# Designs tried in a protein design run: peptides against a protein of PDB entry 6FRK. Part 1

Scores and structures below are computed, not measured.

Target 1, 411 residues: chain A of PDB entry 6FRK
Amino acid sequence: NEEVLNAMLKEVCTALLEADVNIKLVKQLRENVKSAIDLEEMASGLNKRKMIQHAVFKELVKLVDPGVKAWTPTKGKQNVIMFVGLQGSGKTTTCSKLAYYYQRKGWKTCLICADTFRAGAFDQLKQNATKARIPFYGSYTEMDPVIIASEGVEKFKNENFEIIIVDTSGRHKQEDSLFEEMLQVANAIQPDNIVYVMDASIGQACEAQAKAFKDKVDVASVIVTKLDGHAKGGGALSAVAATKSPIIFIGTGEHIDDFEPFKTQPFISKLLGMGDIEGLIDKVNELKLDDNEALIEKLKHGQFTLRDMYEQFQNIMKMGPFSQILGMIPGFGTDFMSKGNEQESMARLKKLMTIMDSMNDQELDSTDGAKVFSKQPGRIQRVARGSGVSTRDVQELLTQYTKFAQMVKKM
Below, numbering starts at 1 at the first letter of every chain, in headers, positions and changes, except where a header shows other numbers.
Peptide ipSAE is a variant of ipSAE made for these designs: the mean of its two directions, with the distance scale d0 fixed at 1.0 Angstrom where the peptide's residues are scored. Compare it only between designs on the same protein; published cut-offs may not carry over.
The geometry check fails a fold that doesn't show the stated peptide or that is severely misdrawn somewhere.

## One batch from the design tools (peptide; made by RFdiffusion4, then SolubleMPNN)

Design b2_p18_7_s1
Fold by OpenDDE base, seed 3:
Structure b2_p18_7_s1 (fold): chain B 411 residues (1-411), chain A 18 residues (1-18)
Amino acid sequence: as target 1 above (411 residues)
Amino acid sequence: DEIENFKYLLEAIKKLEE
């Protein structure tokens, strides 16, 4: 039993390391999991794999909890939020995403560009802010980021803005000049929150980078970016451990809407390849798909048609990059992303939709679409000819629909 | 269990890819 436990823990540790979890944290987790597992319960015929997964999940949840409550803005007050992070971390884009998030929630939001180091930083911020209809401040002539930040904060305080976001200069590496500039800006504007933006794709470097920022400035919040790529997000645990600060948001793509509040449980589930069902539900709800209530109501009644499946495929295509959505779905974790590119997955979905486009309303709206085709096999041949596919492809679609419909009936 | 049902949906989509 101990050999089996050690073998399973070795596999879990390997998977966590491949997910960019820091080696020190993996070691600590392994020790904590070993201490939490009752070997007597393992002997009683309990699913050893489920027990280990649950123990691992519980310990990962503890690693994401810094023991500090996340800062939240106060309504009717002037909340100054300073952003810090390396160039290429997605910091500037994340400033715009956060401003847009609060604006959509009815907060009076603005952006300040205090990046004087990067040529075109102010133009980029101005473009993003204008597109999102967010008020902005910056200078083409002032080279001191402290002056720009101070003047911008004072201006927007006088205009009674509630959310004042300050974007600072980044660098390609950790530099003393960057940290000194950040400290000078922070001292001048006295931010209510300092947000460290981290790129999840840097893997094992997350700990060292996050620590370097925390040692220089009073980081109180973390935002993790580029979780839409190959990054499994294990570096986020390193950022929390190093900064002692909660993750408040995650960036899930390049679009201004590819931004969501951090949720611990879904994130850990995704990290373990269990999927993020809650995040998928939240994203579906945020899209305000008018038909979503009607679909949920049909699902509650155990009704699922080929049209309902088609509408779900359309919704999946509308939710943004298909890779992100698939990555939220349990069992379509990182291993699925490794086998298929987003284009191939989208092509498969489009093929299924093209098959359904050759179906008639009677076939699409039947509560038992598979039975309609089984009773009249000539329908399969018609749909196959109409969509330019084999009768086998249509039969495979119907087999999948039947599985889905059976699942919905069990809900 | 909504979670089990969603896992089965995913396994079904995964089997389309094989």
Scores: peptide ipSAE 0.006, ipTM 0.349, DockQ to the pose 0.048; fails the geometry check
Fold by OpenDDE base, seed 4:
Structure b2_p18_7_s1 (fold): chain B 411 residues (1-411), chain A 18 residues (1-18)
Amino acid sequence: as target 1 above (411 residues)
Amino acid sequence: DEIENFKYLLEAIKKLEE
């Protein structure tokens, strides 16, 4: 039994290392899992695999919990949020994403570009801010980030902004000059929160990087970026361990909407290749799909219409890139993302919706839409002509609907 | 593939309601 446990733990440890979890954390997790597993319960014929998975999951959840409450902005107050991180971490993009997130939540939000080192930093921030209609501050002439940050913060405080985000200079390397600049900026603006932005793709370097920042500046929050790529996010555990700060958000792509609040369980599930079911549900719920309750109720009764399918396709399209949604579903691993199929998947959904746009209410609202079409094949030809597709494309849609409706009837 | 995706979505939603 101990040999089997050790073999399974070895596989788990290998998978965690392949997921960029720091070797020290993996060792600690292995020891904690061994200590948490009752070998007597394992002997009793309980599914050893499930028990180990549960123990691993539980210990990973603990590793993501820094034991400190995440800072949250106070409504009606001026909240200064300073961003720190290396160049290429996605820091500037993440500033815009966070600003947009709060703006969409009804916060009076602004952006300050205190990156004087990178050529075009202010132009990039200005471009992002303008696209999102977020007020911004920066300078083309002032080279001191302390002055820019101070003036910008003062300006936006005087204008009663609630969320004041300050983007700072990054460097390619951890340099003492960068840390000194960050300290000077932090001392000048007295931020309510310092957010460390980390690129998940740096793998095993996450711990050393996160530690270097925490040793120099009072990091209170972590944002992990580039979780849409090949990075499984194991470096996030290293960041939490090193900074003793919670992950507050994750970046899941390049779009301004590719940004979500961090959720522990979905993240760990994804890290383990179990999918991100909770993140999917949260994303579904954030879309204010008021019709989800009605849909769930219909599904409970085994009813599913072409209209219900259409609404779900609209929801999927609103959730963002289909590949990201798929990556949240258990069993749809990273291999589905690697093929440039995102545009193809979205185009396919849009095509299916276009076909359904040519259907009438009787066809859309039928509890057995496929049977309506099978009884009157002329409907297929009408819909095909109306949508500019082949009769085969309509039949394929109906076949898909039928498969789905049959599954709903079995739920 | 899209149907399988939607299937998983619905199964996921159902599992969270249990």
Scores: peptide ipSAE 0.000, ipTM 0.287, DockQ to the pose 0.080; fails the geometry check
Fold by OpenDDE base, seed 5:
Structure b2_p18_7_s1 (fold): chain B 411 residues (1-411), chain A 18 residues (1-18)
Amino acid sequence: as target 1 above (411 residues)
Amino acid sequence: DEIENFKYLLEAIKKLEE
């Protein structure tokens, strides 16, 4: 029993290390799990694997919870939120995402660019803010970030803005000059919240970076970015441990909507490769898939048509970023995401839908659509011409359909 | 893998309606 436990814990520890979880945290987790597992309860024929998984899950949940209540803005007040983080962390993009999130929730939100180090920073912020219809402030001539931040905060306070987001300079290196600048800005504007933005892809470096920021500025919140990439998010645990601050949001893609409130359970489930079943459930419920009763009934009978596939692609497109949906499905490894960005995946779906738009009702509603096309190859040529694609593209679609239809028949 | 993922999505949708 102890050998089996040790073997399973070794496998879990390996998987966590491969997920960029800090080696110290993995060692501590292993010890905590060993201490939490009663070997006597394991003897009672309970699924030892499930018990170990549950114990691991519980300890990971504790690592994500700093025991500190997340800061939340107060409605009808002026809330100043200062962003800090390294260059390339996604800080500037995340400022726009957070501003847009609050704007969509009915907050009077604005953005301030206090990044004077990067010449194109204000233009980038202005472009993002303009696209999202968010008021912004910055300067092309003022080089002191303290002046820009102070003037911008004062302006937007006087205009009764509720959410005032200040983007600061991100540098490539942990330079003392950067930290002093951040401290001067923080002292001048007296933010209600300081948000550290961390790139999940930096893996084992997350702890050292997060600690360096926390030691210099009063980080109260963490946002983790690039969780749509190859990063499994294990570095987020290191950031929480180092900053003792909660993760409040995650960035899950490049789009302004690729931003969501942090949820502990889904995050840990994803980290363990269990998928985000709850997040998938929430998203499916948000889609009001009440109209899918007919689809589910067909699926129960092992029927799946090209029209049913088309409707599923429409539903996927309505769910928003394809990357977020895929990342919620267990077994959609990072490898599926690696074969194309979200835009390429959406473009592929749109291309497939355009091919199906050139199909007739007999082709779309056939319980064996592939057989209809195989019996009459002229249909493939017609559809290819109608959709402006190659006959090969139509054949690839039919091959995908056949694979899906075979799966539905096995369900 | 893509196929298994779509199956899982369909199973998840099915479980939401049960």
Scores: peptide ipSAE 0.006, ipTM 0.307, DockQ to the pose 0.102; fails the geometry check
Fold by OpenDDE base, seed 1:
Structure b2_p18_7_s1 (fold): chain B 411 residues (1-411), chain A 18 residues (1-18)
Amino acid sequence: as target 1 above (411 residues)
Amino acid sequence: DEIENFKYLLEAIKKLEE
């Protein structure tokens, strides 16, 4: 029993390390999980695997929860939000995404460019702000970020803006001069919230960077960027541990809409390769796709046909940023996201749909579509010829369908 | 592993709706 537990914990620890979770946090989690299971094994004849999974999930949720309530802006007040982070973290892009998020919710939002170090920083912010129709402030001539930030905040306070976002200079390294400048800006504008922006792709370096910022400035919130790439998000746990501050948003792509409120359970589920069903359900509900209640009801009853899969692919294609949605579907996230851009993933779905367009109603509407094809191999050859693909491509589709149908039947 | 994880998540979602 202890050997099985240790073997499973070793696999979990390996998966967490491959997800860029800091080695110290993985060790602490392993000890906490062992202690939790030793207490629960004394009480329950439950399946040890389920207990370990539950214990791991529970301890990961604790690692993402700093025990501090996230700051929220107050409606009808002037809320000053200062952004801090390294150059290349996606800080400037994230300022625009957050401004756009609040603007879409009916907040009077503006942007201030206090990055005087990077050539073209103000032009980049101005371009993004203009495209999103967000009011902005900055200077081409003033080199003191304190003056720009102070003047911009005063201007937008006088104009009764509710959300005032201040973008600061990022540097390539932890430089004392950068932190001094950040402190001078923070002291001048007295922000209601300081947001640290972290790039998830830096992996094991997340802890050291997050700690360096927290030791110098009063970071109250974290935003994690570049979660659409190779980063599995384990660096987010390191940021929370180092800053003792909640993650409030995540950036999931380059588009201004590739930005979402942080949710603990969906994030941990995605980190563990479980998919983001809650986020999928939320996005599906936001799209007001009437057909989705019927699908959710079929899924609850363990029914899943090739037609249901086809309809899901149509819905995915309608939902916009394809990478985000595929990452929410169990079993699609790892294999589809790792090998291609959004356009290639969409082309793959279109190819699968074209294969299904060559299927008949008996094949599409069968609750065991794979068995229909296995009993009559001539159907595979017909579908392959009809869609202009190989018999292997049809078999791969049926293999994917079988994986999904087995997941649904086990629900 | 993914299937068991999916089932766990669905049970967790059901408990949140309850």
Scores: peptide ipSAE 0.000, ipTM 0.270, DockQ to the pose 0.028; fails the geometry check

## One batch from the design tools (peptide; made by RFdiffusion4, then SolubleMPNN)

Design b2_p20_3_s2
Fold by OpenDDE base, seed 4:
Structure b2_p20_3_s2 (fold): chain B 411 residues (1-411), chain A 20 residues (1-20)
Amino acid sequence: as target 1 above (411 residues)
Amino acid sequence: IDEEIKLFEQILEAIKKLEE
């Protein structure tokens, strides 16, 4: 029994190391799991594998819990959030994602670019902010990040902004000058929260980097980026351990919507290769399943319309990139969709929706939409002309719809 | 297109499993 346990723990430890979990944490986890597993219970014929997995899961959940409550913004107050992190960590992009997240939740949000070191930082922030309709502040002439941050924070406080996000300079290396600048900015603006942005793809370097930031600035929150790549996010555990700060959000791609609140259970499930079923549930629930209850009821009755398909395409588009959705489904490895295929797939879905936008209610709401078009081929030509596509494209859509409708009838 | 269909099928199946 002990040999079997040790063998299984060796496999788990290997998998965790391959997931970029710090070797110290893996050792600690091994010891904690060994201590938590009752060998006598394992002897009683319980599925030893499930027991070990459960013990590992519980110990990983503890590793992502810093034992401190995450800072949350207060509604109706001016909340200053300072971002810190290395250049290339995704910090600037993450500032925009966080601002957009709060804006979508009805917070009065703004962005300040205090990154004077990186050429084009302000232009990038301005571009992102403008696309998201987020108010922004920065300077093309002021080179002191302290001045920019102070002026921007004061401006937006006076304008009663609730979420004031300050992007700071990142450097390629841990330089004392970077930390001094961060301290000067922090002292000037007195942030309510300091967010460390970490790239998950740096693997075993996560601990040392996170520690270096925490030792210099009062990091209170962590955001982990680039979890859409090959990084399984084990570095996130290292960041929590080093900073003693909770992960509050994760970045899951390059789009402004590729950003989600950190959830412990889904994250650990994904880390273990179990998929993110809960995150899929939550994303599906965020899509207002109440409107989907009617769809679900129709699906249960084997009814599926072109409108129902349209709504599902809208839902898929709202869920974000297909890689994220697939990465949430157990057994779909991250490798299945190249980044190029996602944008193309989204463009294809949008094209299909544009074709359906040229359909009438009778066509959209028919339980046999394909038959409606087959009986009156002139409808295909009308829709094709209305959507600016070929009759072939409309026929292909109808063929797809027919495949879906047949599948739903089999469900 | 077949990949999108398959993905859609999987999402629908996942959604259905969430209701169970």
Scores: peptide ipSAE 0.007, ipTM 0.309, DockQ to the pose 0.148
Fold by OpenDDE base, seed 3:
Structure b2_p20_3_s2 (fold): chain B 411 residues (1-411), chain A 20 residues (1-20)
Amino acid sequence: as target 1 above (411 residues)
Amino acid sequence: IDEEIKLFEQILEAIKKLEE
């Protein structure tokens, strides 16, 4: 029994290391799981695999919980949020995402660019802010980030902004000059929250990087970026361990709304390849798919049309990167999260929609669309010619539709 | 196609759970 436990723990440890979990945390988890499993209870015929999985899940949940409540902004107050992190971490993009998140929640939100080191930092922030209709402050001439940050914070405080986000300079490496600048800015503006932005793709370097920031500035929150990439997010555990600060949000893509509140349970489920059903539900709710009461009623009655399928493809395209949605589904491997597969999947959906754009209302609104085409094969040829595709491509779409319609009838 | 089917099934299951 102990040998079997050790073998299973070795497989779990290997999988966690492949997920960019820090080797020290993996070792600690192994010992904690080993101590939490009663070998006598495992002898009684309990599913050893389920027990180990549950113990691993429970210990991973503890690793992402720093035991500190996340800072939240206070409504009707002026909340200053300072961002810190390396260049390329997605810090500037994340500032815009957070600003947009709070703006959509009805907060009076603004952005300050205190990055004087990177050429074009202010232009990038200005472009992002303008697209999102977020007020911004910065300078093309002032080189002192302390002056810019102080003036911007004062301006937006006087204008009664509730969320004041300050983007700081990043460096390619941890440099003492960067940390001194961050301390000077922090002392000048006295932020209510300091957010460390970390790139999940840096793998085993996450611990050392996060620690270096926490040792110099009072990091109170973590945001993890690039979780849409090849990174399984194991670096997030290292950031929490090093900063002793909660993850508050995750960046899931390049779009301004590819940003979500951090949830521990869904994140650990995703890390273990169990999927994120809660995050999928939240995304479905954000799309207001529930406002399509007519679709839900049709689905309840086992009715599914080609138009209903078209609308679902539009909804999938609106959910953001297809790779993220697939990565939220149990049993879809991390290989689907590759940028190449996402573009291909989106191109396939667009192709299917283009075929359906060549269908008429009788074909689209039929509860048995495949039967309409099977009874009159000339319709397939018309649609194929109209969409510039082969008759085979139309037949493949109809085969797919038939599979979906059969699933809806079984629900 | 099988991936798109699974995605759609999961979305439908998620919608169904929201109604419960």
Scores: peptide ipSAE 0.007, ipTM 0.311, DockQ to the pose 0.110
Fold by OpenDDE base, seed 5:
Structure b2_p20_3_s2 (fold): chain B 411 residues (1-411), chain A 20 residues (1-20)
Amino acid sequence: as target 1 above (411 residues)
Amino acid sequence: IDEEIKLFEQILEAIKKLEE
C-alpha cells in the first residue's frame, strides 16, 4: 500500500513539475499530502486515485491562498494601481486588459504610461487604450517615469477618475536601476495597489523573479499572463508563495477580452488536467442570453437551422478563444489546440459567418438548409458569389451544418 | 445546466470535427 501510494505521488509530482510548479513547492506538497493521507482509509477500498487527487487538490488550493484578502477598488474613490513586472511579461497588455475590465464594469478608468525605457511603449499603450476607448496619459519627451506617473496621477485624480492604472518599465531581470525606478515611482504616486505581472511560461524561474519584485516593492496582487500558451500555470503557485499576494486576474490570450478574474478551484482543476468544469459552466451561463433558452427549446425539438448555427458561432466568438473553451473541458488538455489553431479556428468561424451573411432568410431559417441548397444548386453559386468564396467553401459549410444538425437530432 | 453543458460540448465536438 505504501509503495503504491509513493508511486502515485511520484506521478503526481512529475505532473506538477511538468506543469511548471516549483520543485520546492512540489516537495512540500508531497510531504503534506503524504501526511494528510490516512493509509487506513486507503485500505478500506476507497478509490485510492480519487483520494490522492483530492488530497493534492486540497494542498494546491492552500498554495494559491496567501491568507490575505485581495485588494479591491473603492467605488467613488481614486484608486491608483501600479503595475510592475519584467519586460515581455505582458504587463503593458495586462494594464489595458484590467482598465478595460473595470471600464466594462462601469468604473471611470484611465491608463498612464510611465515606461520611458522601452521605445514605443507609449505608442503601444496609446494604441491599446484608444482601441478600448480608455483615457490615457504619457509623454514622448519626458524621460523621467516619476514625473510622468506623478503628473498623470494628479491629472486623473483632478478629473475624478476612479481607477488610475500606471504602467511602469519592465526592464531586464537583474537591473538594480529598474527596482530603484519602481520604488521611486511607487513613493511618488503612493499606489493603493501594486500588481506584479508574471508570465506563466517562464516556468521554474517564477519564484526567483516574483521574490525579487516583492523584496523591492510592496506587491499586493499578482496577475498571471500567457496561460493560453504551453505553460500549465504552475508558476502561479510560485508567484503566490514568493509575493504572499493573491492572484487577482489571469491573462488567457492576446485579445483585450482574454482576461478573467482568478478563480482558485478552476485554476487548480486545470493545473491537474481535470478541466475547468466551473469555468465552463460560468461561460455557458454567461452565454445565457435570452436567445439560448430559445435555442435549447429548438434543439429539444430537433430543429437546427443555419441561423441557429450562425448564432452559435456568434456565441462561441463572444466566449473568446476556442482553445480556452476546449481547455476547460475535462480531458482536453491545453495541448489540444496550438496557438496557431486558435486564430485559424476563429478565422474559419468568421469565414463561415461571412458565407451565411450572403444567404437569404429562406435558406437561413430552413430546418433542412442543406436540402434547400441541394434542390437548387444555383443557390450555392449565388451565395459563393455574394460572399466572395468558392462553391466548394459553401458546400463545406453545408456539410458542416449537416453534421451539426445530425448531432442536434441525436440529443 | 447539464443540458446546456452537453449542448456546448456537442458544439465544441462538432467544431473540432471541422478542424479534422
Scores: peptide ipSAE 0.008, ipTM 0.305, DockQ to the pose 0.025
Fold by OpenDDE base, seed 1:
Structure b2_p20_3_s2 (fold): chain B 411 residues (1-411), chain A 20 residues (1-20)
Amino acid sequence: as target 1 above (411 residues)
Amino acid sequence: IDEEIKLFEQILEAIKKLEE
């Protein structure tokens, strides 16, 4: 039993390291999980698998929780939010995404470009802000970011803006001059929140970078960018550990809408390939797809059929950026996103739908569709022949469905 | 996301091997 536990923990640790989780955090998780299991195994005849899974999940949740409540803006007040981060972290894009998020929520939002170092920074911010119809401030002539930030904040305070976002200069490397400039800007504008923007794609470098920012600037919030299916979520854990600050949002793509509030449980569920059913529900609700209310209610009741999966695939095909939605679907994210552009993912989805088109109503509407096929293997052969696929392809679909249905039953 | 689900599948497979 202990050897098997140690072997599993080794596989989990390897997988977490492959997901760019910092080696120190992986070691801590291993020790915490081992200690939790050793204590719980002595107490309960529970299914060891479920206990281990729960222990891993629980310890991952703790790693993304800094124990500090996230700052939230106050309605009807002036909230100054300063952004800091390296060049190429997606900071400027994230400023626009956050402004757009609050604007859509009915906040009076604005953007200030205090990046005087990067040529075209103001033009980029202006372009993004104009596209989103967000008021902006900046200068083509002023070179002091403190002056620009101060004037912009004063202007928008006088105009009774509620959310005032200040984008600062990024650097390619940790430079003392950058941190001094950031501190001067922070002292001048007195931000209510300082947001560190981190690129998840930098992997193991996340800890060192996040720490360097926290050691110089009072980072109170973290936003993780480039979580667009290729970036490993492990950098988020490193950011929290290094900054001791909550992740407040994540950037999930290039579009201005590819931005969501950070939710710990859905994120860990996704990191653990359980998908983000809550995020899928939220996204479906945002799209006002009226026909999905019935599906959402079934999911809430732990009911999930092959027909429900088919309908969900149809909805995904309608929702636009297909990659993001597939990544929210339990058991579909990896195999669909890893190897293909949006077109390949759509082709795979269409193939699965074609397999389901060869199923009968009894198979589609069964709350235990996999069991219907397991009891009568001739059904698999019929469906395979009807859809022009292998029996293996049908079995793979049923395996994916089973993973889904088990997840929905646990919700 | 892909690597995250791979991680979970690996965790699930590792857990499945424990049942075995």
Scores: peptide ipSAE 0.000, ipTM 0.261, DockQ to the pose 0.016; fails the geometry check

